# Peptides against a protein of PDB entry 4DOW: the designs that were tried, part 102

Target 1, 157 residues: chain A of PDB entry 4DOW
Amino acid sequence: TFSWVGRPLPNRKQFQQMYREICMKINDGSEIHIKVGQFVLIQGEDNKKPYVAKLIELFQNGAEVPPKKCARVQWFVRFLEIPVSKRHLLGRSPPAQEIFWYDCSDWDNKINVETIIGPVQVVALAPEEVIPVDQKSEETLFVKLSWNKKDFAPLPP

## One batch from the design tools (peptide; made by RFdiffusion4, then SolubleMPNN)

Design b2_p23_7_s1 (from b2_p23_7, 11 letters changed)
Fold by OpenDDE base, seed 4:
Structure b2_p23_7_s1 (fold): chain B 157 residues (1-157), chain A 23 residues (1-23)
Amino acid sequence: as target 1 above (157 residues)
Amino acid sequence: KEEEIKEEIKKLEEQFKEAMAKP
């Protein structure tokens, strides 16, 4: 169950009410608040790892019937989501915790908030920084590079 | 070499398959 937190932000968009924060209610009755700018795990296909995304907007889409709670996101990709033929372009075998900024516009960046599994920690690192791989950081994902379907590159500014 | 990297990636893929689980 998802519900908006707070009042809608000032907005002139005709069919959208924008919010800063959403509340996700979990089965045990606990609540998790997720804000714009945070990272989330998005439900993947069956037997697939969740997708990773950064929330850039939270809004209720009044153009849909019934109105739906939505988000605009910046996508990230896991290494194994990259085509097999292109993976070698990284020039290294990445740790499991590494993700990549998806630098393409071909993906729909609008999601239904019901697809959100939960929040996730994502840390941007410089290329020379070492990704810690331990139990403490296992829940944390790290990003150093972008992927644009052609090659890996430094993170966008 | 590129081939060595590919082999490492292949190993990574195998490990990933074994560790594949939904949170």
Scores: peptide ipSAE 0.123, ipTM 0.720, DockQ to the pose 0.025
Fold by OpenDDE base, seed 1:
Structure b2_p23_7_s1 (fold): chain B 157 residues (1-157), chain A 23 residues (1-23)
Amino acid sequence: as target 1 above (157 residues)
Amino acid sequence: KEEEIKEEIKKLEEQFKEAMAKP
């Protein structure tokens, strides 16, 4: 169950109410608050790991009947989501925790909040920095590079 | 080096596939 937290933000977009925060109620009754700017796991396809995304906007889409709770996201890609023929362009075998900023617009960046599994920690690193693999970072994902369907590049500013 | 990288990636893919196959 998802519910908005706080009052709608000032917005000029017709049929949309924007929010800063949403509450996710888990089966055990606990609640997790997720805010714009945080990273989340999105339900993947069958036999696929969850997608990783950064929340850019949270909004209720009043153009739909009934209104839908939605989010606009910046996508990240896992290494194994990259086409097989292009993976070698990384020039190294990445650790499991590494993800890449998806620098393309071909993916729909609007999601239903109900597809959110939960929050995840993502840390940006410089290309030369080593990804820690200690116990403290086991659940943390790391991003060093972007992927634009052609090649890897430094992170966008 | 490229072939080595490809082999490492292949191993990673296999490990991932195995992990996804687990319930």
Scores: peptide ipSAE 0.031, ipTM 0.638, DockQ to the pose 0.025
Fold by OpenDDE base, seed 5:
Structure b2_p23_7_s1 (fold): chain B 157 residues (1-157), chain A 23 residues (1-23)
Amino acid sequence: as target 1 above (157 residues)
Amino acid sequence: KEEEIKEEIKKLEEQFKEAMAKP
């Protein structure tokens, strides 16, 4: 179950109410608050790992019947989501915790909040920084580079 | 180096497939 936290933000978009925060109730009855700017795991397809995304906007889409709680996101990709023929362009074997900023517009960046599994920690690192591979960091994802379907590049601003 | 990278990537792919095959 998802519910809005706080009052709608001022905006000029017709049929959309924007919010800063949403509350997710999980199975044990506890509540998790997720805010714009945080990173989340999104339900993947069958037998696939969850997708990783940064929340850019939270909004209720009043144009739909019934209105749906939605989010606009910045996608990240896992290494194994990159085409096989292009993976070698990284020039190294990445740790399992590394993800890449998806620098393309071909993916729909609108999601239903119901697809959110939960928050995840994502840490941006400089290219020279080492990704820690220990038990304490296994739940943390790291990003150093972007992927634009052509090549890897330094992170965008 | 490219060959080594390809081999390492292949290993990762295999590990992923094995992980996904688990119940």
Scores: peptide ipSAE 0.029, ipTM 0.633, DockQ to the pose 0.025
Fold by OpenDDE base, seed 3:
Structure b2_p23_7_s1 (fold): chain B 157 residues (1-157), chain A 23 residues (1-23)
Amino acid sequence: as target 1 above (157 residues)
Amino acid sequence: KEEEIKEEIKKLEEQFKEAMAKP
C-alpha cells in the first residue's frame, strides 16, 4: 500500500495535489519512504528486469474517480532495452550495472505509484571514470551517457 | 573490435536469458 507523507505542496494546478514524499508499506509490515529526486525501480514486463527511473513529481490526480496516486519520472534504460541493431554504437560492452539517461519524449513519463518496487542507488560518472565492481556497489547502478534512440551522448548537465 | 563487441553483447544476452529462466 502507498500513502502520502506530509501535507500537499502549494500548487496552482486545479486537479493535482503535489507531494514531496510517499510511504510504501511492504509485506513484512515495514515502511519505506521515497522522496522526489530519488531513483526507483519500476515493475517491468514478464521476464524482464525492472525499469529504472528518477522521481520528478509525486501527485494525486484529482480528475480520476477515485483519485489516483501518480508520479512523473525521468526514464533510464538498461543496455539490453536498447534495440539490438543499435547496441554496437556504444563501442564497448558495458557492465551489467550501467544504465543510460533516456533522452526522448516518446515514452509516457507518468506512472502509477503502485508500479514502484522500491528505491535504487544511481551514481553519475564521467565518461572516463571506471565503474567500480565490488560487493558494496553490486546493487548500485551507474550512468555515464544518454540514449536518444539514435546515438549515445554525454550526460546532460 | 566491432566483432568482439558483438560477441560480448551476445554473451550478455545469453546470460540474461539464463538468469531469467532460473527463477
Scores: peptide ipSAE 0.060, ipTM 0.665, DockQ to the pose 0.024

Design b2_p23_7_s2 (from b2_p23_7, 12 letters changed)
Fold by OpenDDE base, seed 3:
Structure b2_p23_7_s2 (fold): chain B 157 residues (1-157), chain A 23 residues (1-23)
Amino acid sequence: as target 1 above (157 residues)
Amino acid sequence: SEEELKKQIEELEKKFKEAMAKP
């Protein structure tokens, strides 16, 4: 169950109400609050690993009946999601914790909030920095580069 | 409570770890 937190933000779009925060109610009745700017896990297909995304906007789509709770996201991609024929372009074997900024517009960046599994920690690193592999960082994902379906590049500013 | 929230986050992290361990 998902519900908006707080009042809608001032918005010039007639059919969209913008929010800063959403509340996710878990099965045991506990609540998790997720805010714009945080990273989340999105439900994958069947037995696939969850997708990783950064929340850019939270909004209610008033053009639908009933209104839908939606989010606009920035996608990230994992190394194993990159085509096998292109993986060699990285020039190294990344750890399992490394993800890449998806620098393409071909993917729909609008999602239903019901697909959100929960929050996840993502840390940006410089290309020369080493990804820590200690137990404290085991559930933390790290991003150094972007992927634009052609090559890897430094993160956008 | 904050403690309950921490427990829930820990559970989610565990589920995430299990999901990431799958091929």
Scores: peptide ipSAE 0.025, ipTM 0.565, DockQ to the pose 0.037
Fold by OpenDDE base, seed 4:
Structure b2_p23_7_s2 (fold): chain B 157 residues (1-157), chain A 23 residues (1-23)
Amino acid sequence: as target 1 above (157 residues)
Amino acid sequence: SEEELKKQIEELEKKFKEAMAKP
């Protein structure tokens, strides 16, 4: 269950009410607050690993009937989501914790908040920085590079 | 509370691990 936290932000967009924060109710009754700018796991296809995204906007879409709670996101991609034929372009075998900034506009960046599995920690690192592989970092994802379906590159500004 | 936060973190960690265990 998802519910908005706080009052809508001032905006001029018709049919949209923007928010800074949403509350996710977990099965045990506890609540987790997720804010714009945080990273989340998004439900993948059947039996697939969840997608990773950064929340850019949270908004109620009043153009839909019934109104839908939505988010605009910046997508990240896992190494295994990259076509096998292009993985060699990385020039190394990344740890499982590494993700890549998806630098393409071909993906719809609008999601239903109901697809959010939960928050996840994502840390941006310089290319020379080592990704820690300790127990504490097992649940943390790291990003060093972008992927634009053609090649890997340094992170965008 | 600290206990609630701890519980939330543990649940998130569990959920994350379960999600990441999927193929």
Scores: peptide ipSAE 0.025, ipTM 0.548, DockQ to the pose 0.035
Fold by OpenDDE base, seed 5:
Structure b2_p23_7_s2 (fold): chain B 157 residues (1-157), chain A 23 residues (1-23)
Amino acid sequence: as target 1 above (157 residues)
Amino acid sequence: SEEELKKQIEELEKKFKEAMAKP
């Protein structure tokens, strides 16, 4: 289950209440707080691997009946999600922990918070930095580049 | 508590591994 934490933020949008933080109750009854700016795993389609996203906004959409708890996100893409015909453009075989900033607007960036599996650690690296591939960092994802469906490029700001 | 925090981290790591094991 999900519940808002704190008071709504100042907002001019009708039927929307914005929040800084949401509480996720997991199976063992413990609670995890997720804030705007953090990274999350989102449920994949048809039991596929989860998507990776950065939270931009947390909001309740009052225009829906009943009101829905939603998030606006910046998407990331895994190498295996990139079309086979374009993978060669990277020029290297990335480790499993590498993800890419999705620099396109064709994906809907609004999600239901119920699709959030949980938080995940994402670390931005310079191109020359080595991605650590060890057991201690297996739960950490790393991003060096963006993907815009045409080519790979340096990370946006 | 510190112990509870450690437990939460372990559970998150477990969930991550399970999630990433999906095809």
Scores: peptide ipSAE 0.026, ipTM 0.579, DockQ to the pose 0.034
Fold by OpenDDE base, seed 2:
Structure b2_p23_7_s2 (fold): chain B 157 residues (1-157), chain A 23 residues (1-23)
Amino acid sequence: as target 1 above (157 residues)
Amino acid sequence: SEEELKKQIEELEKKFKEAMAKP
């Protein structure tokens, strides 16, 4: 179950109410608050790992009947989601914790909040920084580069 | 409470591990 936290933000978009925070109730009755700017795991296809995304906007779409709770996201991709024929362009074997900023507009970046599995920790690193693989960071994902379906590049500023 | 938050984090970590274990 998802519910909005706080009052709607002022915006000029008709039929849309924007929010900064959403509350997710999980099976044990506990509540998790997720804010714009945080990273989340999104439900993937059957037998696939979940997608990783950064929340850019949270909004209720009043143009739909019934109204739907939605999010606008920035997608990240896993190395294994990159076509096999282009993986060599990275020039190295990335650790399992590395993800890439998806720098393309061909993917729909609007999702239903119901597809959110939960929050995840993502840390941006400089290209020369080593990804720590220890117990403290085992559940942390790291991003150094972007992927635009053609090549890898430094992260946008 | 801090204890409740810790429990929530633990549950999230468990869910994360399970999700990341998928092929």
Scores: peptide ipSAE 0.026, ipTM 0.556, DockQ to the pose 0.035

Design b2_p23_7_s3 (from b2_p23_7, 14 letters changed)
Fold by OpenDDE base, seed 1:
Structure b2_p23_7_s3 (fold): chain B 157 residues (1-157), chain A 23 residues (1-23)
Amino acid sequence: as target 1 above (157 residues)
Amino acid sequence: SEEEKKKQIEELEEKFKEALSKP
């Protein structure tokens, strides 16, 4: 169960109410709050692993009947999601924790919040920085580069 | 190890999926 937290933010978009935070009610009755700017796991298609995304907007789409709780996201891609023929372009074997900023517009960046599995920690690093392998970072994902379906590049600003 | 990290991520994802499957 998803519910909005706080009052709608001022916006000029017709039929859209924007929010900063959403509450997820989990099965044990506890609640998790997720805010714009945080990173989340999104349910994969078919038997695919969950996708990683950064929440850019949280909004209720009033153009739909009934209104839908939605989000706009910045997608990330895992190394194994990159076509096999392109993986060599990285020039190294990435740690399992590494993800890449998806620098393409071909993916729909609008999702239903119901597809959110939960929050995840993502840390941006410079390309030359080493991904920590200590126990404290075991559940953290790291991003150094972008992927634009053609090549890897430094992270966008 | 890389395998351990992969497993940890997958386990975390599965746990979240289960816990938040019907919010």
Scores: peptide ipSAE 0.040, ipTM 0.530, DockQ to the pose 0.032; fails the geometry check
Fold by OpenDDE base, seed 4:
Structure b2_p23_7_s3 (fold): chain B 157 residues (1-157), chain A 23 residues (1-23)
Amino acid sequence: as target 1 above (157 residues)
Amino acid sequence: SEEEKKKQIEELEEKFKEALSKP
């Protein structure tokens, strides 16, 4: 169950109410708040690992019937989501914790918040920085590069 | 409470860790 936190932000978008924060209620009745700018795991297809995304906007889409709670996201991809034939372009074997900024516009960046599994920690690193792979950081994902379906590149500004 | 929230986050992080470790 998802519910908005706080009042809608001032905006001029027709049929949309924007928010800074959403609350997800989990099975045990506890609540987790997720804010714009945070990273989340999104439900994958059947038997697939969750997708990783950064929340850019949270909004209720009043153009839909019934209105839908939605988000605009910046997608990330895991190494194993990259086509096998192109993985060699990285020139190294990344740790499992590494993800890549998806720098392509072919993916719909609008999601239903109901597809959010929960928040996840993502840390941006400089290319020369070492990705820490220890027990305390295994739940943290790291991003150093972008992927645009053609090649890897430094993170966009 | 802050402690409960922390615990919930930790549990969720562990769950995600396990999920991410799977093929």
Scores: peptide ipSAE 0.068, ipTM 0.653, DockQ to the pose 0.035
Fold by OpenDDE base, seed 2:
Structure b2_p23_7_s3 (fold): chain B 157 residues (1-157), chain A 23 residues (1-23)
Amino acid sequence: as target 1 above (157 residues)
Amino acid sequence: SEEEKKKQIEELEEKFKEALSKP
């Protein structure tokens, strides 16, 4: 179950109410609050790993009947999600914790909030920085580069 | 379902642990 936290933000979009925060109620009855700017795991296809995304907007889509709770996201891609024929372009074997900023507009960046699994920690690093493999960073993902279906590049500003 | 979501998280976490345990 998902519910909005706080009042709607000022917005000129006729059929959309924007929010800063949403509450996710899980099976054990506990609640997790997720805010714009945080990173989340999104439900994958059958027998596939979850997707990683950054929340850009939270909004209720009033044009749908009934209204739907939605989010706009920035997608990330894992190395194994990149086509085999293109993986050599990285020039190295990345650790499992590394993800890449998806720099393409071909993927729909609008999701239903019910596809959110939960929050995840993502840390941006410079290309020369080493990804930690200690116990503290076990559940942390790291991003150094972007991927645009053609090549890898430095992260956008 | 929420149960499926939980399982997917657990699977992802296990993969991370396995990767970190490799030399």
Scores: peptide ipSAE 0.053, ipTM 0.663, DockQ to the pose 0.043
Fold by OpenDDE base, seed 5:
Structure b2_p23_7_s3 (fold): chain B 157 residues (1-157), chain A 23 residues (1-23)
Amino acid sequence: as target 1 above (157 residues)
Amino acid sequence: SEEEKKKQIEELEEKFKEALSKP
């Protein structure tokens, strides 16, 4: 289950209430708080693997009946999600921990919060920085570059 | 505790990262 944390933020959008934080109750009964700006795993379609996203906005959509708890996200892609014919453009074999900023507008960036599996740590690195692959860093994903369906590019701000 | 919460999140992140890394 998901519930809002704190008071709604001031906004001018009709039928929408904006929030900074949401509480996710997981199977063991414990609670995890997720805030705007954090990274999350989103449930994939059918048998697909989870997606990685950064939370940009948390809001309740009052125009729907019943009202829905939603999020606006910035998507990331895993290397294996990139078409096989384009993977060579990276010029290297990335570690499994590397993801890429999805720099396209063709994906819907609105999700239902119910699709959130849980939080995940994502760290931005400069291109020259080495991605650690030891056990201590296995819980962390790393991003250096963006992917715009055409080529890889330096990470946007 | 806050420390336990942090540990739980880290463990969860590790599990999820492993799942995402599978081919």
Scores: peptide ipSAE 0.114, ipTM 0.679, DockQ to the pose 0.036; fails the geometry check

Design b2_p23_7_s4 (from b2_p23_7, 13 letters changed)
Fold by OpenDDE base, seed 2:
Structure b2_p23_7_s4 (fold): chain B 157 residues (1-157), chain A 23 residues (1-23)
Amino acid sequence: as target 1 above (157 residues)
Amino acid sequence: SKKEIEEQIKELEERFKEAMAKP
């Protein structure tokens, strides 16, 4: 179950209400609050790892019947989501914790909030920085590069 | 860098907010 937290933000769109925060109620009855700007895991395809995304907007789409709670996201991709024929372009074997900024507009960046699994920690690193492998960072994902379906590129300084 | 990527994401957020604010 998902519910909005707080009052809607000022918006001129008649059928859309924007929010800063949403509450996710999980099976054990506990609640997780997720805000714009946080990273989340999104439900993937069958037998595939969840997608990684950063929340850009939270909004209710009142044009749909019934109204839908939606989010706009910036996608990140896992190395294994990149086509096999293109993986060699990285020039190295990345650790499992590395993800890439998806620098393309071909993917729909609008999602239903019900596809959100939960929050995840993502940290940006410089290319020369080593990804920590300690127990504390085990659940943390790291991004150094972008991927635009053609090549990898360094993140801006 | 860490700082610039955060700024880029922030810029995207602002662009989307502006788009959603328009009728």
Scores: peptide ipSAE 0.018, ipTM 0.461, DockQ to the pose 0.028; fails the geometry check
Fold by OpenDDE base, seed 1:
Structure b2_p23_7_s4 (fold): chain B 157 residues (1-157), chain A 23 residues (1-23)
Amino acid sequence: as target 1 above (157 residues)
Amino acid sequence: SKKEIEEQIKELEERFKEAMAKP
């Protein structure tokens, strides 16, 4: 169950109300608040691992009947989501915690909030920085590079 | 599983709260 937190933000879009925060009620009855700018896990297809995304916008789409709670996201990709034929371009074997900024527009960046599994920690690192694999960071994801379907590159500004 | 992920998220959230609570 998802519900908006706070009042709608001022916007000029005719049929949408924008929000800064949404409340997610999980199975045990507890509530998790997710804000714009945070990273989330999105339900994967079939038996695939959840997708990783950064929330850019939270909005209610009033053009739909009934209105839908939606989000716009910046996608990230896991190494295993990259085609096998292209993985060698990284030139190294990444740790499982590494993800990549998806620098393409071919993916729909609008999602239904109901596909959000929950928040996840993502930390940006410089290419030369070592990804920590200690107990404190075991569930933290790290991003150093972008992936544009052609090659890996330094993170966008 | 979804439940497992939720538990992981909860754990991560708790760790974050603890980390942020430290002076």
Scores: peptide ipSAE 0.020, ipTM 0.487, DockQ to the pose 0.025
Fold by OpenDDE base, seed 4:
Structure b2_p23_7_s4 (fold): chain B 157 residues (1-157), chain A 23 residues (1-23)
Amino acid sequence: as target 1 above (157 residues)
Amino acid sequence: SKKEIEEQIKELEERFKEAMAKP
């Protein structure tokens, strides 16, 4: 279950209330707080790995009945989400921990918070930096490049 | 790159916030 944390932010939208933080209650009864600006894992399709996104907004959509808890996100893509025909453009075999800034607007960036699996750590790296792959950082994802469905591009320094 | 990425995301966040603040 998901519940808002704190008071709504100032907002002029009639049917929307914005929040900074949401609480996710896990099966064991523990609670995880997720904030705007954090990275999250979003439920994938079938057996696909979860999608990765950064939370941009948390809001309740009061225009829906019942009101829906939603988020706007910046999408990131895993290498395996990139079409096979385009993967060669990277010029290397990335580690499993590498993700890419999705620089395209064809994806809906609005999600239901119920699709959030949980928070994930994402670290931005410079192009020359090596992605550390160890047991300690196994669950940490790293981003160095963007993907715009045509090519990979370095992220600005 | 790290700083710029963070700034770009921040700018995006601000744009969304601004949009959401508009009637």
Scores: peptide ipSAE 0.018, ipTM 0.462, DockQ to the pose 0.028; fails the geometry check
Fold by OpenDDE base, seed 3:
Structure b2_p23_7_s4 (fold): chain B 157 residues (1-157), chain A 23 residues (1-23)
Amino acid sequence: as target 1 above (157 residues)
Amino acid sequence: SKKEIEEQIKELEERFKEAMAKP
């Protein structure tokens, strides 16, 4: 179950209401709060790893009946989501914890909040920095580069 | 409470582990 936290934020759009935070109630009755600006795991296809995204906006789409809880996201991609023919362009074998900023506009960046699995920690690193792989950082993902379907590049400013 | 927070963190970690275990 997903519920808005707080009152709608001031906006100029009549067909949507924007929020800063959403509450996920899971099966055991516990609650998880997710805010704009946090990173989340999004439900993947059958037997696939979850997608990774940063929440940019949380909003209720008033154009639908009933209104639907949605989010606008910045997508990230896993190495294995990149076409096999392009993976060599990285020039190295990345650790499993590395993800890439998806620098393209061809993907729909609107999702239903029901597809959110939960929050995840993402840390930005410089290209020369080493990704720490220990028990403490096992659940942390790291981003060094962007991917624009043509090549890898430094992260956008 | 501190105990409740620790339990929530543990649950989140388990869910993350399960989600990441998918091929």
Scores: peptide ipSAE 0.018, ipTM 0.478, DockQ to the pose 0.033

